# Designs tried in a protein design run: peptides against a protein of PDB entry 5FRP. Part 44

Target 1, 225 residues: chain A of PDB entry 5FRP
Amino acid sequence: VEWTESIPQIIATREDISKELNQALAKTFIDSDPRVRRTSVMIFNKVPVTEIWKNITNKAIYTSLLHLAREKHKEVRELCINTMAKFYSNSLNEIERTYQNKEIWEIIDTIPSTLYNLYYINDLNINEQVDSVIFEYLLPFEPDNDKRVHRLLTVLSHFDKKAFTSFFAFNARQIKISFAISKYIDFSKFLNNQESMSSSQGPIVMNKYNQTLQWLASGLSDSTK

## One batch from the design tools (peptide; made by RFdiffusion4, then SolubleMPNN)

Design b2_p13_4_s3 (from b2_p13_4, 10 letters changed)
Fold by OpenDDE base, seed 4:
Structure b2_p13_4_s3 (fold): chain B 225 residues (1-225), chain A 13 residues (1-13)
Amino acid sequence: as target 1 above (225 residues)
Amino acid sequence: DEYEKSLENFLKL
């Protein structure tokens, strides 16, 4: 743990990290201690993306980072998912594709697929997190249409079949959620009107309102778990 | 089959 915690500082201060250090760092991602794995993931959060790409050249580190997305340890997994999504976005924004970094990009370009494939675990907590990182990092709000489309195409261009399926499922769910929210708003407006609420339709709308809320809530993870 | 079931469950959410 202590050694791994020193890595961000080393990367920040050194222009060149030895192959041996990269190999040692790679081992920390598969360490039996979740704290070591956590600290290893945090390197990608603490060090600027440009410095990561410059100094971390061992492909195994990037591959191992992606593998942690399916880790059993919840905290490490959650951190990893956020970290890899952010790292992907930052890489797209700040790292030029060159011949020298092609092999690393081949791994990084699989991050979207890796994330979308997490939906197949069918865990509500994971699903929520993946939803979040998609909106925040993979497909963030972009007012420029060309940039937005380019980002989308970039994300999709490296999808495996399962990721595509998840992508379509995700979008279908989002449409349903949007529709449910619209209904929720309409029902809320109706129920907030005293005359409407006291009408014969009041109980009916209340029931629909409750059903809509229940449906919306069912998509949320239990924060206590 | 497991993946399909997972996807179906996801779509029902």
Scores: peptide ipSAE 0.000, ipTM 0.386, DockQ to the pose 0.800
Fold by OpenDDE base, seed 5:
Structure b2_p13_4_s3 (fold): chain B 225 residues (1-225), chain A 13 residues (1-13)
Amino acid sequence: as target 1 above (225 residues)
Amino acid sequence: DEYEKSLENFLKL
């Protein structure tokens, strides 16, 4: 606590202090206390991406951030997954690739692969979170075709074989989900019509409706767990 | 929280 209070004054003066601070920060990412790890991850959420790239120069910090995606502590892991996805997106948008930052970019470029590889854990909560960050940060909706293609190619450019496999599986699943939702809506409309419900097709549609609901529900994590 | 604030301040300078 006391050391932390002294940090603001130390920051203002010497380049040498920046190296020491980076080393100290690197240690916090691997601290045994999950609260310390959480706090370290939160820095990436609270500090502008440009300032992070400027001031965090120790590669070990970025490597450690990515490693926390497989953290045993649920809260830290979830925070890390969101943070790294957002950081990746912000970096793509705001940080130019230079010779000086090449080594950091080599790490950051692995974020998409790191995230897609989380599907192999076969955890429903993790899968849902990865789905979410993909749509929010990695491959967000982009109406400009050139920008969309460029982003996609950037995301895929550093995939390993496992990440590619997960990518294709993910896309296939999304198509199936979309189809199921469409059918759910159609069945719901049919069942909400009294005349249709009383028809010979009523029981058949009800059965299909229930099957569709069950399938959709099976893909969702238990919010209580 | 204090450490985080300190680090944030450092990174913003």
Scores: peptide ipSAE 0.151, ipTM 0.837, DockQ to the pose 0.015
Fold by OpenDDE base, seed 3:
Structure b2_p13_4_s3 (fold): chain B 225 residues (1-225), chain A 13 residues (1-13)
Amino acid sequence: as target 1 above (225 residues)
Amino acid sequence: DEYEKSLENFLKL
């Protein structure tokens, strides 16, 4: 009988500890020191997604994570963008939607919109990173058509107007890039043939080749900066 | 570093 009476106290103590930990963690995400913020984001990379959902119940932590996508500190921002994209994908794959976790899902479901809205900053480095995480985590290659469509619909279902606009612009750009790469390959093959290069079309194709390269390069960030 | 380890340990329990 005495052991049964201790159970509520143990449960209450665990809940209190969990609450205190969540409050402490929430403070670290908004700490003035970028190193502290970085460490906080790294928790999402080191701990399994199932354990994060179980133990991190403070909504402010998830909201703060999303805000760090626009962080001034480059390293923290880049880490955050990768982390939130990966966390979104893992959550979709491993976490069931329940009544209890609904409020957290409402935040997590905004991650795609948050990422697509980063295109409005008009920074080439950010754009490149967002492009990367879209292909790796948000809309990865999926050979199963039903799964691919389901993922796409899930991502789009929580878009704001700005995210939709960015989505369409992104897709249009990708089509253009694909076309340019195809032409680059064709021109490269042509120029690699000595007979073709010496023909009357040689100089014309060379010019088109250079223009294509310049266009492709203009969309790339300078890795040295 | 110690705080991070403590948090990781707590989340893995």
Scores: peptide ipSAE 0.161, ipTM 0.840, DockQ to the pose 0.015
Fold by OpenDDE base, seed 2:
Structure b2_p13_4_s3 (fold): chain B 225 residues (1-225), chain A 13 residues (1-13)
Amino acid sequence: as target 1 above (225 residues)
Amino acid sequence: DEYEKSLENFLKL
């Protein structure tokens, strides 16, 4: 009987401890030291998604995570972008939508829009990273057509107008890149043939080859920056 | 980082 009577107090104590921890964690996301912010983001990478959803109940933490996508500190920003994309994907796969977690889902559902809106910064490094996380986490390869369509609809369901515009621009760019790569391959094959290279078309194809390479290179981020 | 480890341990409990 005494043990049973202590359970509510223990639960209350745990809830209080959890609340205090959530409040403390929320402060670390806005800390002036980039190392502290980095450590806070890393929690989402090191802890299973199910445990995060269970124990991190303060909405401000999730909101702050999303804001770090525009962080001035490059390393923290890059980590955050990868982390939120992965967290979104894991959440879709592993977390059930319930009444209790509805408010957190309302934030998490904005991650795709948050990521697509980063294209408006017009930074090549950011663009490359967003491209990467889209293919890896947001819209991964899925052989099942129904699952692929449902995933796409889920991702698009919370887009703002700007995110939709970026989405269409992204897809159009991917088509152009694919076409350019195809042409690059064709030109390379042509130039590797000695008879073709010695023909009247040789110089023309060489010029097109160089233009294609230049175009492809211009779309790539400088890995040294 | 001791804080990170503490937080990870807490979230795993």
Scores: peptide ipSAE 0.166, ipTM 0.846, DockQ to the pose 0.015

Design b2_p13_4_s4 (from b2_p13_4, 9 letters changed)
Fold by OpenDDE base, seed 3:
Structure b2_p13_4_s4 (fold): chain B 225 residues (1-225), chain A 13 residues (1-13)
Amino acid sequence: as target 1 above (225 residues)
Amino acid sequence: SEFEKSLKEFLEL
């Protein structure tokens, strides 16, 4: 009977410890030392997503994680951008939406918008990183059309106006790139056909090919601008 | 838990 009376105290102590740990962790995200902030972000990479959702209940931690995407310290920012994108994807795949976790989901659902808003910083390195995490984590390749559309709608459902604008700009660029690649392939096939090269269309196709290459190079360079 | 261990290690750093 005496051990049973100790169980609530142990549970309470554990809960208190967990609360204290959450509070301590929340402070580390706003620490003046970038190494501390970096280490804090790394927790989201080292701990399974299910354990994060279970044990990290302080909303301020998630909000602070998202805020670090605009961190001045390059290493912390880059780590944060990758981490939050991956965490978003893992959360969509592994975490069910419940009444208990609704408030955390409200924060996590803003990750796509947070990432797309980084394009307005007009930094080439940031843009490249955002492009990468979009393809890797937010909108990964999915052969199933229904799943792909569902993921897209999920990502878009919480966009602000600025994120939508960035999204359309990004998609417009991708469509153009896809079109250019398609044309490049067509031109390459044409160039590999000796009969076609000997035709009156040969010089015209070569000119279009060169224009496409220049555009791709400039677009890649504009992606470097 | 593994989480608690990780956090303790983190806080001791």
Scores: peptide ipSAE 0.154, ipTM 0.851, DockQ to the pose 0.014
Fold by OpenDDE base, seed 1:
Structure b2_p13_4_s4 (fold): chain B 225 residues (1-225), chain A 13 residues (1-13)
Amino acid sequence: as target 1 above (225 residues)
Amino acid sequence: SEFEKSLKEFLEL
């Protein structure tokens, strides 16, 4: 654990990390101690993306990072999901695609698919986290239409069939939520009108309103069923 | 480097 905590400083200060150090670091990602794995993931958060790409050249480190998204230890998994999404976004923004880094990019380009595939675990906590990182890092708010489309195409270009299915399900869910919100607003307006509440439609609208609120409160997970 | 030495020692390499 202690030596792993020193790795971010070393990567940031050194121009070249030896092959041996990369191999040692690769082992920490598969360590039996979740604290070691956690510390290893934190390297990707503490070290600038440019320095990571420069110094971490062992493919096994990147593949192991992606595997931790499905690990059993909750804290490490959650950290990994956030870390890999952020790292993906930073890489797209700051790292050029070259012949030398092609093999690493082939791994990094699978991050969106890896994240969308987590929806198949059918865990509410994981789903919420994936939704969050998609919004924050994969498909962030971008006012420039061309940039937004380019990012979207980049994300989709490496999807497997399962990821596409999840993506469409997510979009379908968003449409349903938007519809539900619109109905909520309509119901709220109706409820504020005393004449409407006294009508025969009052109890019906109240029931629908409550159902809508319950659906919204149950989160996005139930809408895919 | 001192780090590499420390790491080697830690890894019993």
Scores: peptide ipSAE 0.035, ipTM 0.655, DockQ to the pose 0.011
Fold by OpenDDE base, seed 5:
Structure b2_p13_4_s4 (fold): chain B 225 residues (1-225), chain A 13 residues (1-13)
Amino acid sequence: as target 1 above (225 residues)
Amino acid sequence: SEFEKSLKEFLEL
């Protein structure tokens, strides 16, 4: 019976410890030392998503995490961008929406918008990273159409206007690139066929090939720069 | 918990 009486104290102590830990952790995200901030972000990578949601209850931590996406320190920023994207994806997959976690979800649901808004910084490195995390975590390849659509709708549901604009711009670019690549492949196949090259269409195809190549080169150069 | 362990490791850093 005595142990039962200790349970509330243990729970209270744990809650107190948890609160203290949350408070301490919240401070580390805004620490002046980039190494501390980096380490703080890394917690989200090392700890399972379920444990994060269970133990990190201070909203300020999540807000601070998202803020680090615009961190001046490159390494911290890059880590943060990857981390938040992954965390978002994992959360969607593993965390149920409840009344208790609603407030945290309100923050987490802004991650896609936060990421897409990074395109407005007009930094090539950031853009590349955002592109990467979108394909890897936000809108991963999903063969199931229903799941894919559901994910897409979820991602879009909390977009701000700027994020929508970036989203459409990004998709438009991808479609264009994909189309160009497909044409490039077709042209390459054509060019490899000597019979086709000797045809009246040869010069026309060569011209289109060169145009496509030039466009691809320009686009790739912009992405590699 | 893994969380506590991670936090402890973090705080000891």
Scores: peptide ipSAE 0.176, ipTM 0.868, DockQ to the pose 0.014
Fold by OpenDDE base, seed 2:
Structure b2_p13_4_s4 (fold): chain B 225 residues (1-225), chain A 13 residues (1-13)
Amino acid sequence: as target 1 above (225 residues)
Amino acid sequence: SEFEKSLKEFLEL
């Protein structure tokens, strides 16, 4: 009987400790030292998604994580962008939507919009990073059509107008890149054929090939060259 | 929990 009476106190104490830890963690995300902010973001990478959702209940932590996507410190920003995209994907795959976690999901569901809105910064390095995390985490390759469509609809369901605009622009760019790559391959095959190179079309194809290469190269940031 | 222990260690650093 005595142990049963202690259980509520133990639970209350644990809840209080958990609350205090959450409050302390929330402060680290806004710390003036970039190293502290970096380490705080890294928690989301090191700790399993299920444990994060179970133990981190302070909404301010999640909102602060999302705000770091626009952090001035490059390393922290880059880490944050990768972390939030991965965390979003893992959450969709592993976390059930319940009444208890609804408020956290409302924040997490804004991650796609947060990422797509980074295109408006008009920074080539940021754009490339956003492209990478979209392909890796937000809209990964999925051979099952129904699952792929469901994921796409989930990602789009919380888009603001700006995110939609960026999404359409991104898709248009992908189509152009794919087309350019296809042309590059065709041109390369043509150029490898000596008979074709000796034809009147040889110089024309060579010019188009060079233009295509320049276009492809110009679309890549200096970090990818 | 291991999580709480790790978090405490993190915050005490």
Scores: peptide ipSAE 0.141, ipTM 0.837, DockQ to the pose 0.014

Design b2_p13_5_s1 (from b2_p13_5, 7 letters changed)
Fold by OpenDDE base, seed 5:
Structure b2_p13_5_s1 (fold): chain B 225 residues (1-225), chain A 13 residues (1-13)
Amino acid sequence: as target 1 above (225 residues)
Amino acid sequence: SLMEEFQKILEEL
């Protein structure tokens, strides 16, 4: 009988701890020190998504996480972009939509739009990172057509007009990149064959190869910068 | 746990 009386106290203690934690995290996410903000973001990477949703109930924390995608500090911004994309994907896979978590989902559902809106910054590094997290987390490879379509519709369901525009532009670019890479491979194979290079087609293929390389190089951020 | 991670953060601050 004594153990039953301890349960409310344990729950109350956990609730109190949870409240304090939420209050503290809300502050650390907006701290003036980038290291503090970075560490705050890392919680979302280190803690299972189910535990995050259970224990982090302050909406301000999630809102602050999304705002860090436009952070001036490069390292914090990059971490945030990866973290929020991964968190979105994990949430879709593992968290059910309930009445209790509706308000948090309203924020989380804006992550795709938030990410696609980053293309308007017109920064090559940001664009590459957004491209990466879209392929890895937002719209991952899914062989099941129904699941793939469902995920796509979910991602698009909360887009604003700007996000849609970016989405279409992104897809068009990806098709072109894929085509260019394929041609690059073909050209490279041709160029590695001495007999082919000595043919009348050699100079023509070399020219196309160079054009392809220039196009690819112009679209990719200089990793050396 | 979330609390453990938070404690680590607080210790680093």
Scores: peptide ipSAE 0.136, ipTM 0.837, DockQ to the pose 0.014
Fold by OpenDDE base, seed 3:
Structure b2_p13_5_s1 (fold): chain B 225 residues (1-225), chain A 13 residues (1-13)
Amino acid sequence: as target 1 above (225 residues)
Amino acid sequence: SLMEEFQKILEEL
């Protein structure tokens, strides 16, 4: 009988600890020291996604994480962008949508839009990072067509108008890059053949090759207009 | 664990 009376106290203690943890993290995410903010973001990288969803219940923490994508401190921003993209992907894969976690999902579902909106900052480094996390985490390679389409629709379902615009621009760029790479390979094969280079087509192919390289170089730098 | 990572943050504060 005595052990049953201790259970409510243990539960209460756990609730108190959870509350304190959430309150403390909410503060550290908005701390003036970038090192503190960085360490806060690292929790989302080091702790399993299932444990985060279970223990971090304060929605302000997730909102603050998303805001750090526009952080002035470069290291914190870069870490945040990678972290939130990975966290989004892991959440989609491992976390079931329930009534209890609905409010958190409403925030997490905005991560793709948040990332695509970073293209409007018109910063080359940010653009490259966003490109990277899109390929790695948001829209990873998936051989199963149904899974790929489902993921795509999930990502797009919460886009604002600006995110859609940047998405289309990004896809257009990807198609062009893919085409350019294919041409580059063909040109490279042609250029490696001395007989082909000595032909009347040699100079023409060389010119196209150089144009392709210049375009690729610029495209990697091209701010999504 | 989440608590271990949180403890690290507290130590840096």
Scores: peptide ipSAE 0.152, ipTM 0.844, DockQ to the pose 0.014
Fold by OpenDDE base, seed 2:
Structure b2_p13_5_s1 (fold): chain B 225 residues (1-225), chain A 13 residues (1-13)
Amino acid sequence: as target 1 above (225 residues)
Amino acid sequence: SLMEEFQKILEEL
């Protein structure tokens, strides 16, 4: 309530608003109430990246955002992981690297490592979310080979040793998943053909189908997506 | 806007 009374006085100069905003956000990101922390993260999700970079200049806010990736509160953590991945991608696409924003970029460039390090928690829900944000934001599909390679090199250039190890493990898993999905489709087609099911191979294919489904299900978190 | 989101935080404090 006391903070609301100070807002009208803050509106007087744009520079003053920015300073107070930075001070307030630095506090709200570490607030004891998870709802306050959640709302703080939502700023990075709802506000255009260019406005964030322009107005949020306190490096502690960005550091705090990255720390929330390991937040105990599930909702805050999940939101943070999605938000920081999206913010990273948008920053790469829209924000120029300058001398003035160098210190912030040094923090933002650690987002890929921060995300890949979450695999070491060995939580299936976290793993699935990290997989998702990697495909959607960090290493999205890019048909242009040069752009794809450039993005990959950018992501890898700031990896710590642990993130690098996780990266290779992830890629190996992706190949296996892709192969399994392909086989699942083939098996499904076979099983839907009555003539094929009546063949001597019918029971064998059914068994392989079930094994493939079980493997896919075990690697994917129980999240009903 | 950034200000709108900040205002929401303040309302929750």
Scores: peptide ipSAE 0.137, ipTM 0.838, DockQ to the pose 0.014
Fold by OpenDDE base, seed 1:
Structure b2_p13_5_s1 (fold): chain B 225 residues (1-225), chain A 13 residues (1-13)
Amino acid sequence: as target 1 above (225 residues)
Amino acid sequence: SLMEEFQKILEEL
């Protein structure tokens, strides 16, 4: 209540507004109420990236945003993960790297590493969300090879050792998934052929098919092999 | 706008 009454009087200039906004946001990102933290994250989701970069200049806000990816409150954490990934992608696409914004970029460039490090929590829900945001925002589909490579190099250039490990594990999993899907298709074709099913290989293929389906259904983890 | 979102935060405080 006291904060609401003091804000209108102090905002005399756009510069003053920016300063007060940055100070207030720095506090709200670390507020004890998860609703306040959630609303703080929503700023990065609702406001255009160019406006965020222009008006939010306090590094602590960006650092706090990144910390919320590991927050205990599920809803805030989930929102933060999506918001961070989207904000990273939008920043790469729309924000030029300058001397003035270098310090903020140093923080933003750690978003991929921050996200990949979430795999070490070993939470299935978090893993699925990280997988989703990687494909949607960090490493989106890009038909241009040069652009794709450039994006990949940008993402990898700021990885710590743990992030690299997670990245390689993720890619290894994707290869296995692709292989499993291919085998699933082959098994399905085999099972659809009556002559093949009547062969001595029929029961063997059926067993492999079921194992493949179970593996795919279990979240495509290696732990079930 | 950034200010509108900020105002929403303040209303929740």
Scores: peptide ipSAE 0.139, ipTM 0.839, DockQ to the pose 0.014

